Peptides against a protein of PDB entry 2QAS. Designs and how they scored, part 102

Target 1, 120 residues: chain A of PDB entry 2QAS
Amino acid sequence: PPEDLMQYEAMAQDALRGVVKAALKKAAAPGGLPEPHHLYITFKTKAAGVSGPQDLLSKYPDEMTIVLQHQYWDLAPGETFFSVTLKFGGQPKRLSVPYAALTRFYDPSVQFALQFSAPE

## One batch from the design tools (peptide; made by RFdiffusion4, then SolubleMPNN)

Design b2_p25_7_s4 (from b2_p25_7, 10 letters changed)
Fold by OpenDDE base, seed 5:
Structure b2_p25_7_s4 (fold): chain B 120 residues (1-120), chain A 25 residues (1-25)
Amino acid sequence: as target 1 above (120 residues)
Amino acid sequence: SAPEPISEEAHQEAQAAAAAAAAAA
């Protein structure tokens, strides 16, 4: 196949990562996501910039999927990463995830799915 | 694939067991 010096596929993926960012910004607004929307977000736990409790991340050495609908707090979607507080075993845990670490985004309410090849 | 959880927290709690089972298989 001919070489692509423009890297259009990478540009497209980057644009689609922007969709995730935009969706999270909607989720961060007061009242959260409009019903019945909710987000399944999968990311590589060892990707650069991923941060969270060591004991938690140790349980998920490759990928983990978080779901955001009602049980999340302090969602802060930045320009390059988002952070969110979720409960595990009843305990709040803070996660910080760069958009570049994402491998999957899914909203089952409308069957909207995105897949990404996370750089590693 | 994203299973519909009975609760959001239950989903977060259960994925470790699923991953372990998949790795063992």
Scores: peptide ipSAE 0.099, ipTM 0.621, DockQ to the pose 0.071
Fold by OpenDDE base, seed 4:
Structure b2_p25_7_s4 (fold): chain B 120 residues (1-120), chain A 25 residues (1-25)
Amino acid sequence: as target 1 above (120 residues)
Amino acid sequence: SAPEPISEEAHQEAQAAAAAAAAAA
C-alpha cells in the first residue's frame, strides 16, 4: 500500500478526541447530560499529565474507567485536559486527565464508541 | 458491552441504570 505522508489516521484520531472534549463540555453544562446519555471514559493512568490521588492511581497501574452520569461534580473540560470530582469509598477525589491519555470513550445509551492509542 | 467503571459511586449508578433498563424491557 502507498505510504501515507499526510498522517491522516493521526489527524482523524485528533479530531475524534475533539468529540470527547465536546461531549464533556455538554456534560459540564447546567443540568448535565441529557438523559439517558452517560459517558464511560477510559484512560492510561501513567500517561503524562494524568494527576489524582496517589493511592488511587497506584491501584490502577495501567488503565482505569470512569463513568459520568449523575455522580460527578465540578467537571471542568479544558482545552487539553479535563478534571472531575468522583467518589471512591465515599470520598471525593479529583482527577485530571489529558485528552491525549484517553484510550476509550463510550456512550451506552446510543452505543457510540471511540478508541484511541494513548502514549505512556 | 460497556466497560466496568472503577469508581464506587459510578458503579452503583451504572448498576441501578442497568436494573432500571432491564425492568422496563
Scores: peptide ipSAE 0.058, ipTM 0.580, DockQ to the pose 0.160
Fold by OpenDDE base, seed 3:
Structure b2_p25_7_s4 (fold): chain B 120 residues (1-120), chain A 25 residues (1-25)
Amino acid sequence: as target 1 above (120 residues)
Amino acid sequence: SAPEPISEEAHQEAQAAAAAAAAAA
């Protein structure tokens, strides 16, 4: 088969990461997500640019899944990463996650799923 | 299937919402 010098597959993957960014921007808008939509987001906790409480990240050294429905605060979806405050055991925690660290995105309300490759 | 969230509050909320959606389906 001919060699792909354009790297179209990589371009497509980057475009799909844009879907996550767009979904988070909708989630950050006043009123939040339209019912019954909610977002499951899985990411590599050791990926470059991931930041959060040391105890939390140490507890989950490989991957971590968060869900955004109603119990989230100060969601800030930037161009390269998003940050959000969530409660773990009743304690508010701030997470910052680059889109490049994502491995899975899922909205169970409509069974929409995306998977991504992320470095260890 | 949906992965399990790490956040306890988010996990509980998501399960409740999913159950409600399933019941209405």
Scores: peptide ipSAE 0.113, ipTM 0.628, DockQ to the pose 0.180
Fold by OpenDDE base, seed 1:
Structure b2_p25_7_s4 (fold): chain B 120 residues (1-120), chain A 25 residues (1-25)
Amino acid sequence: as target 1 above (120 residues)
Amino acid sequence: SAPEPISEEAHQEAQAAAAAAAAAA
């Protein structure tokens, strides 16, 4: 088969990661997401750039899914990664996740889903 | 698809429980 020297699939995936970034920027705006929208975000916990409490990340050696609707704080969607404070065991934890680490994005309210190939 | 709707923190805890269960299996 012909060799794709343009690497279109990678370009497409990168563009779609931009959708996640844009969605998170909406979530970070005052008032949060427009009801009933909420986000399920799955990422590879061992991907480069992923940061958070060691004990927390250790509990999820492969992938981790977080939900963003009402109980999130200081969501900061940067250009290459986002950071957010969530509660685990009643304790606030700060997570930092590069968009490149994402494997799944889902908004159940409108059944919008995206899947990504993330680095191992 | 994603798991059934539950409280956000409950979801995080549920996943932790699932991970623990998988490790114990």
Scores: peptide ipSAE 0.123, ipTM 0.639, DockQ to the pose 0.061

Design b2_p25_8_s1 (from b2_p25_8, 9 letters changed)
Fold by OpenDDE base, seed 1:
Structure b2_p25_8_s1 (fold): chain B 120 residues (1-120), chain A 25 residues (1-25)
Amino acid sequence: as target 1 above (120 residues)
Amino acid sequence: SIPALPAPANDDVGSAADPTRPTPS
């Protein structure tokens, strides 16, 4: 088959990562997400730029899923990554995740799902 | 097809939240 020198699939995935960024910006606004919307976000924990507590990340050597619904704080969706404070075992922890590290995005309220290819 | 939802790592219970509220300690 012909070779795609334009890398259209990568372009499309990057565009769809923009959906996640936009959704997080809505989630970060005062009042949070409109009910009943909430976000399940899965990412590669060893991807470049992922930052968080070592003990936490060690529990998830491949992928990790977080949920943003009732208990999230200081959500900061930047241009290339987002950061957020969540509780793990009752303790608040800060995570920083590049959009490029994402492998899945899901909003159960409307069954909206996205899957991404992230670097190994 | 889309695989089943994995369990989230973080705690999450309660009602609607304002993410701009003071961070917990």
Scores: peptide ipSAE 0.525, ipTM 0.871, DockQ to the pose 0.477
Fold by OpenDDE base, seed 4:
Structure b2_p25_8_s1 (fold): chain B 120 residues (1-120), chain A 25 residues (1-25)
Amino acid sequence: as target 1 above (120 residues)
Amino acid sequence: SIPALPAPANDDVGSAADPTRPTPS
């Protein structure tokens, strides 16, 4: 097959990252996500821009998955990254994750899934 | 095919919540 010099796949993935951003903006609104929607987000913990408690990130040297359904606070979906407060072992922690670090997005309620290539 | 869903790292129990409510201490 001919070489794709336009890099359409990269463009498509970038556009799909926009879906995650949009979904998080909905999740951040008062009242949260419309039931029964909820989000499973997987990201590379060592990707540039990922920020959080060292002990937590060290526990997940490659990838980490978080769920946004019943217990998430102060979700702030920015233009290049989102931040959110979640509980880990009963303790609230703040995470900051660039959209570029994402490897998977999933909403079990409607079985909507996205997979991405993330920086190593 | 899509790989099995990984277990989430964070705690998550209960019912629907308002994410704009005060953060827990």
Scores: peptide ipSAE 0.525, ipTM 0.871, DockQ to the pose 0.485
Fold by OpenDDE base, seed 3:
Structure b2_p25_8_s1 (fold): chain B 120 residues (1-120), chain A 25 residues (1-25)
Amino acid sequence: as target 1 above (120 residues)
Amino acid sequence: SIPALPAPANDDVGSAADPTRPTPS
């Protein structure tokens, strides 16, 4: 078949990643997410640009899932990555995750799900 | 279809969050 020089599939993936970014911007606004909405976000911990405490990331050598519902702080959804403060074992930790590292996005309240192919 | 939802790594309990509130220390 003909070669796709436009890279339409990549464009489509980027558009869908934009949904995650938009959702996080809503989550970051005053008042937080409208109940009962909440976000499960899964990402490759070894992907380029992922950063956080070494001891935490070491526990998740492949993928890690976080939930944003009741306890999240300083959510900063940038254009290429988002950062957020969450508690792990009672301790607040800062994570920075490029949207390109995402493999799954899910909102159980409305059963909305997205899957992505993330580079390792 | 999409596989079962993985367990989240972070702690999360309580009521609705206000993300603009001060970060915990």
Scores: peptide ipSAE 0.526, ipTM 0.871, DockQ to the pose 0.466
Fold by OpenDDE base, seed 5:
Structure b2_p25_8_s1 (fold): chain B 120 residues (1-120), chain A 25 residues (1-25)
Amino acid sequence: as target 1 above (120 residues)
Amino acid sequence: SIPALPAPANDDVGSAADPTRPTPS
């Protein structure tokens, strides 16, 4: 196949990551997501910019999936990354995840799914 | 095709809550 010098696939990936950012901004608003919408987000835990408790990230050396539905706090969707407080084993912990680290986004309520190519 | 959804790492039970409420201690 001919070489794509425009890098259309990369541009498309960036645009799709924008969907996740927009969805998280909706989720961060008072009242949260409109029921029954909820978000499953999968990301590479060792990707650049990923931050969180060492003990937590150590349990997930490759990928981690989080769900935003009933229990999430202080969701802050920035321009390049989002941060959120979730409970793990009953303990509240803060995660910071760049959109570039995402590998999957899914909303089961409407079966909306996105997959991304993330850096290793 | 999209692979099966992995189990989420975080706790998530009960009814929907306002994400802008105070962070739990």
Scores: peptide ipSAE 0.519, ipTM 0.868, DockQ to the pose 0.494

Design b2_p25_8_s2 (from b2_p25_8, 8 letters changed)
Fold by OpenDDE base, seed 5:
Structure b2_p25_8_s2 (fold): chain B 120 residues (1-120), chain A 25 residues (1-25)
Amino acid sequence: as target 1 above (120 residues)
Amino acid sequence: SIPALPAPANDDVGSPRDPERPTPS
């Protein structure tokens, strides 16, 4: 089989990561996500650029899944990463996650799913 | 195929009418 010097698969993956970024921008808009849409986002907690409370991340040494539906605050979808405030055990925590750290994106309302390969 | 969805780590117990639902300015 011939060698792909264009790296099309990587380009496709990057394009799909753009879908997540766009979805988060919609979630950050006034009024939040249009009902009944909500986002399940899974990422590698030890990937470069991932940051958050040590006590929280320690509970998830490999992957962590968060949901954005009714209780999320100050969602800031940047160019290369997004940050958001969520509650864990009743306590608000700030997370910062690079899009490159994502391994899964899912919207149950329309059964839309994406999977990614992410470095540790 | 996509594996079963893992349980989310964060709390999310609101409703569409919950005052805690995000309303960014």
Scores: peptide ipSAE 0.514, ipTM 0.870, DockQ to the pose 0.354
Fold by OpenDDE base, seed 3:
Parts: sequence; structure tokens; C-alpha cells
Structure b2_p25_8_s2 (fold): chain B 120 residues (1-120), chain A 25 residues (1-25)
Amino acid sequence: as target 1 above (120 residues)
Amino acid sequence: SIPALPAPANDDVGSPRDPERPTPS
């Protein structure tokens, strides 16, 4: 097969990651997500740029899934990563996740799903 | 085909929305 020097597949993957970024920007707007939309986001916890409480990340050594619907605060969707405050066992914790670390995105309300190749 | 969703790590989002929001520093 011919060599793809344009890296079209990578471009397509980046575009799809852009969907997640756009969705998070909508979630960060006043009023939050329009009901009944909610976002399941899975990412590799050991990926470069991922940061959060050490104890929490240790509990999920491979992948972690978070859900954004009602109980999320200070969601900040940046250009390369997003940060958000969530509660774990009743305690608020801050997570910072590069979009490149994502492995899956899902909105059950409309059955919209995306999968991504992520570094370990 | 995408495998079944894993359980979310954070607390139940179905509970009433908490009005408290962290303020950026």
C-alpha cells in the first residue's frame, strides 16, 4: 500500500478529539449541559500530562472513567487539555486531562460514541 | 463495536446539583 505522508488518519483522529473539546465547552457554559445529555469520558491515567490526586490515580492505574452531568464544577476546556472538579467519596478533587489521553467518549442520551487511540 | 461502559469513578451525577463551585485563583 502507498505511504500516506499527509498523515490523514492522524488528522481525522484530531478532528474527532475536537468533538470532545467542543462538547466540554458546551458543558462549561452557564446552565451546564442541556438535559438529558451527559458525558462519559475515559482516559489513560498514566498518560503524559494527566494530573490529579495521587491516591485517586493510584486507585485507577490503567484507565479512569468520569461522568459529567450535574455534579461537576469549574470545568475549564483548554486547547490541549481540560480540567474539572468532581467529587470522589464526597470530597472535591481537581483533575487535568489532555485530550490526547482520552480513550473513549460517550453520551448515553443519544448513544453517541467515540473511541481513540491513546498513549500509555 | 465499543465495549460496555465502565462505572464512573466520581460520585453519582444523578443527585441534586450542588450549588457550590470552586472559584479560580
Scores: peptide ipSAE 0.531, ipTM 0.877, DockQ to the pose 0.498
Fold by OpenDDE base, seed 4:
Structure b2_p25_8_s2 (fold): chain B 120 residues (1-120), chain A 25 residues (1-25)
Amino acid sequence: as target 1 above (120 residues)
Amino acid sequence: SIPALPAPANDDVGSPRDPERPTPS
């Protein structure tokens, strides 16, 4: 088969990362996500720009999945990354995750799934 | 196919939302 010199798949993935950003902006709205929508987000913990407590990230040396449903605070979806406060073992922690670090996005309520190839 | 959904790392209660705004530690 001919080589794709346009790299359409990469362009498509970049566009789909925009879906995640848009979804997070909806989640960051005052009322939060409309029930029953909720977001499972998986990312490479060692990807460039990922920031959080060292003890937490050390528990997940490859990938980490977080869920945004009922207990998330100060969700801030920026242009290149989002940050959010979540509880881990009862303790609130702040995470910052570049969209480029994402490997999976899933909303079980409507079975909407996205997978991404994330560079380390 | 799409892999099985990994377990989330963070706590999340089904209902209701926690009205308290926690400060990260």
Scores: peptide ipSAE 0.516, ipTM 0.874, DockQ to the pose 0.634
Fold by OpenDDE base, seed 1:
Structure b2_p25_8_s2 (fold): chain B 120 residues (1-120), chain A 25 residues (1-25)
Amino acid sequence: as target 1 above (120 residues)
Amino acid sequence: SIPALPAPANDDVGSPRDPERPTPS
């Protein structure tokens, strides 16, 4: 097959990552997500830029999934990464995740799903 | 096809220890 020197697939994935960013911005707005929407976000824990508690990340050596529905605080969706405070075992912890680290996005309420290739 | 949903790592509404609502930025 012909060689793609434009890297269209990568461009397409980056565009789709924009959907996640936009969704998070909606989630960060006053009132949060419109019911019954909620977001399952999966990311590579060892990807560059991922930041969080060592003990937590150690439990998930490959991928980690978080859910944003009823209990999330100070969601800050930046241009290249988002940060959010979540509770794990009752303990609040701050996570910072680059959009480039994402491997999956899913909203069960409308069965909307996206999958991405992320660095191993 | 899309694989089954993995279990979320963080606490959610189902957690009896913390039923708080989200506070967006």
Scores: peptide ipSAE 0.517, ipTM 0.872, DockQ to the pose 0.392; fails the geometry check

Design b2_p25_8_s3 (from b2_p25_8 with V2I F5L P16A F17A A20E V21R)
Fold by OpenDDE base, seed 3:
Structure b2_p25_8_s3 (fold): chain B 120 residues (1-120), chain A 25 residues (1-25)
Amino acid sequence: as target 1 above (120 residues)
Amino acid sequence: PIPALPAPANDDVGAAADPERPTPL
């Protein structure tokens, strides 16, 4: 088969990661997510650029899933990564996750799902 | 097929994020 020198598949993956970024920007807007939308985001905890409490990340050596619906604060969707404050066991903690670390995005309200290849 | 999602790690309580609100931490 012909060699793809354009790397179209990589372009497509980046475009789809853009969907997540756009969704998070909507979630960060005043008023939050429009009900009943909520976002399940899964990422590789050991991926480069992932930052958070060591005790928390240690509980999830491979992947971690977070949900954004009502209880999320200071969501900051940047161009290459997003950061957000969530509560774990009642304690607020800050996470920073590069979009490149994502492996799954899901909105159960409309059954919209995306899967991504991420570094192991 | 998409595998079943694992349970979310975080709690879900409190107000939604507001970019105009001061950082709580």
Scores: peptide ipSAE 0.500, ipTM 0.858, DockQ to the pose 0.368; fails the geometry check
Fold by OpenDDE base, seed 5:
Parts: C-alpha cells; structure tokens; sequence
Structure b2_p25_8_s3 (fold): chain B 120 residues (1-120), chain A 25 residues (1-25)
C-alpha cells in the first residue's frame, strides 16, 4: 500500500490513549467508578517515565497489569501520566505510569478493550 | 484478537474477573 506520510495510525493511537485518560478521570471522581465498571490496565514496566517501588517493578520485568475497582487510592490522572496507590500483598504502594507506556486497557463489565503499541 | 486477560498484580476484593473474588467489604 502507499506510504502514509500523515501517520494516521499514530494519531489514532494517541486519540485512543485519550480514552484511557478520560476513563481514569471518571474513576478519580468522587464515588469512584460506576458499578460494575472496573479497569484492567497493562503497561510496560521498563518504559520511560514509569515509576514505582523497586521490589515491585523487579517482579514484573516486562509488563504489569493492575486493576482498578474497589481498592485504589489517590488516583491522580494527569495530562501525560497517572499516579495511583494500590495494595500489593497488603502493602500500599504508589505507581506513576505515563499513558504512552500502556499496552492494554480493558473493562470486563462491558467487554471494552483497547490495545496499544508502546515503546520500551 | 484480544489475548486472555492477565492476572492483576494488585489486591482487590471485588475484581469481577476473579470467579473466587471475595464479597466487597
């Protein structure tokens, strides 16, 4: 096929990342996510901008999936990244994840899924 | 095709994807 000099696929990917950002902003609102919605988010742990406890990130050298339903705190969805406090083995830990690091977004309640190509 | 959903790393008592999920507190 002809060469795409407009890079439409990249534009589409960025637009779809906006869906994740919007969903997280809804999740951060008072009252949390409307039942039964919940979010499974997968990201590359080695991607630029990803930040979290060393022990946790070492356990997931490639990709990591988190779920946001009932037990998440201080969710802060920024313009380029989001941060959230989650419990791992009972221990609260803070994660910071750029939207560009995402590889998958899924809401099982309505079977809505998005996949992304993320740089490592 | 979307691959099988990976298991989440964090704790959550109400994750619907887990058939053995505890009742939310």
Amino acid sequence: as target 1 above (120 residues)
Amino acid sequence: PIPALPAPANDDVGAAADPERPTPL
Scores: peptide ipSAE 0.502, ipTM 0.862, DockQ to the pose 0.252
Fold by OpenDDE base, seed 4:
Structure b2_p25_8_s3 (fold): chain B 120 residues (1-120), chain A 25 residues (1-25)
Amino acid sequence: as target 1 above (120 residues)
Amino acid sequence: PIPALPAPANDDVGAAADPERPTPL
């Protein structure tokens, strides 16, 4: 097949990252996500811009998955990254994740899934 | 075919990987 010099797939991937941003904005709204919607987000922990407790990130040298359903706080979906406070072993911790670091987005309630190629 | 859903790292009382799952994760 002809080679794609326009890189349409990459453009589509970037557009789909916008879905994640939009979903997080909904999750950040008062009242949170409409039940039963909830979000599984997987990202590369060593990607540029990923920030969080070193002890936590060290346990996940490649990828880490978080879930946003009932227990998330101060979700701040920015234009290039989102930050959120979650509990790990009962301890609240702040994560900052660029959308470019994402590798998977999933809402089990409606079986909506997105997969992304993240830079190393 | 999508990979199996990884277990979430954070705590959540209501999280479920499968909408048909009878009990939360």
Scores: peptide ipSAE 0.502, ipTM 0.862, DockQ to the pose 0.223
Fold by OpenDDE base, seed 1:
Structure b2_p25_8_s3 (fold): chain B 120 residues (1-120), chain A 25 residues (1-25)
Amino acid sequence: as target 1 above (120 residues)
Amino acid sequence: PIPALPAPANDDVGAAADPERPTPL
């Protein structure tokens, strides 16, 4: 097959990752997400730039899924990564996740889903 | 087709606690 020197798929994936960033920016707004929207975000825990408690990340050697609906704090959607405080077993933990580490984005309220190829 | 959602790792309440639970309309 002909070689794609433009890397269109990568460009498209990056654009779609932008959807996640935009959604998180809405989630970070003062009023939060408009009900009943909520976000399931799955990412590779060992991807470059992923940061969080070692004990937590160790429980998820491949991928981890987080949900953002009511109990999230200090959501900071940056240009290349987002950070957020979530509770795990009642304890608040800070996660930092590059958009490049994402493998899935899903909003059950409208059944909107995105899948991404992420580096190991 | 997209596979079923895994359970979220973090704590939350309501529909967020169960990805298979229908969301309120």
Scores: peptide ipSAE 0.507, ipTM 0.863, DockQ to the pose 0.212

Design b2_p25_8_s4 (from b2_p25_8 with F5M A7P F17R A20E V21R L25T)
Fold by OpenDDE base, seed 1:
Structure b2_p25_8_s4 (fold): chain B 120 residues (1-120), chain A 25 residues (1-25)
Amino acid sequence: as target 1 above (120 residues)
Amino acid sequence: PVPAMPPPANDDVGAPRDPERPTPT
C-alpha cells in the first residue's frame, strides 16, 4: 500500500488522547465523576515529561497504572499533561503525566477502553 | 475489545472512600 505521509494514525491517536483529557476534566469538576464511572490510566513511566516520586517510578520501570475513583485530589487536567495527587501506601504523592505518555485508558463501568502507542 | 488492566499502583480499589476533602499532606 502507498505510504502515508500525513501520519493519519498518529492524528487519530492524538484525537483519542483528547478523550482522556476530556474525561479527566469531568473527573476534576465539582462532585467528581458521575457514579459509577471511574478511570484506569496506564502510562509509560519513562516517557518524557512524566514526573513523580523517584522511588515510586522506580518500582514501575515500564508502565504504571493508576485509578481515579474515590481517592484522588487536586486533579488538574492541563492541555498537554495532567497532574493529580494520589496515595501510595498511605502517602500522598503528586504525579504529572503527559497525555502522550498514555498507553491505556479504561472505564470499567461502561467497559470503555482505549489503547495508545506511546514512546518507549 | 476490553484489554486486561494491570493493578493500579495507588490506594483506591478495595479501599473505602477517603473522607478527606483537602489535599492530604
Scores: peptide ipSAE 0.555, ipTM 0.884, DockQ to the pose 0.629
Fold by OpenDDE base, seed 5:
Structure b2_p25_8_s4 (fold): chain B 120 residues (1-120), chain A 25 residues (1-25)
Amino acid sequence: as target 1 above (120 residues)
Amino acid sequence: PVPAMPPPANDDVGAPRDPERPTPT
């Protein structure tokens, strides 16, 4: 096939990552997500920029999936990454995840799914 | 809950979210 000098696939991926960012911004609003919407997010834990408790990340050496529905706090969706406080084993933990580290996004309420290619 | 995805790692009780609930410490 001919060479794509426009890099359309990369642009499309970036645009779709924007959907996740927008969804998280809605989730960060005081009222939270409109029921019954909720978000499942999978990301590469070893990707550049991912940060959180070392003991937690060690349990998930490849990918980790989190759900944002009822128990999430201080969700802060930035331009390049989002941070959120979630509970793991009853303990609150802070995670910071670049959008570039995402591999899956899913909202079961409307069966909306996105998949991405992520580094390491 | 999501057949096409791995189970979530975090705890999430099926109770309504209180927007004024303080961040747990």
Scores: peptide ipSAE 0.557, ipTM 0.883, DockQ to the pose 0.448
Fold by OpenDDE base, seed 3:
Structure b2_p25_8_s4 (fold): chain B 120 residues (1-120), chain A 25 residues (1-25)
Amino acid sequence: as target 1 above (120 residues)
Amino acid sequence: PVPAMPPPANDDVGAPRDPERPTPT
């Protein structure tokens, strides 16, 4: 079959990652997400650029899912990665996750779901 | 309840989010 030198599939995936970035920017707004919208995000914990507490990442050696609904702070959606403060076992921790590390995105309120191929 | 999604790792209580609440320390 003909070789795709344009890498259209990668372009399409990047565009869809842009949806997650845009959604997080809405979540980072002063009023937060409009109810009842909330976000489930799954990412590869060993992907390049992922950073967070070593003990926490060790507990989730492959993938980790976080939810942004009621308790999230200082959500900072950058151009290539987002950072956010969440509580784990009652303790606040900071996570930094590149959009390229994402594998799943879901908003249960409208049953909107996305899946991505992410590097290990 | 998230169909086909793994459970979230972080704590998330059911009370509405206060956007003005300071980051916990």
Scores: peptide ipSAE 0.558, ipTM 0.884, DockQ to the pose 0.465
Fold by OpenDDE base, seed 4:
Structure b2_p25_8_s4 (fold): chain B 120 residues (1-120), chain A 25 residues (1-25)
Amino acid sequence: as target 1 above (120 residues)
Amino acid sequence: PVPAMPPPANDDVGAPRDPERPTPT
């Protein structure tokens, strides 16, 4: 079959990363997401720009999944990365995750799913 | 068929989110 020299799939993924950013901006509003919407986000923990407690990141050497539903604080969706405070084993911790590090996004309430290629 | 999501790493209490609650320290 013909070779796609335009790399349309990569372009589409870049556009779809914008969906995640937009969704997080909605989640960052004072009232949070409209129920019953909530977000599962999976990312490569060793990707460039990922920042957080080393003990936590070491526990997940490949990928980590977080959920934003009931217990998230100070969600700050920037232009290239988002940061959020979550509890892990009862301890609040701050994560910073570039959108480029994402591998999966899912909203179970409407079964909306996205998958992305991320740096290895 | 969409692959099931891995279990989330963070704690998440199944109670309504209070937008006025303070950030945990």
Scores: peptide ipSAE 0.560, ipTM 0.884, DockQ to the pose 0.517

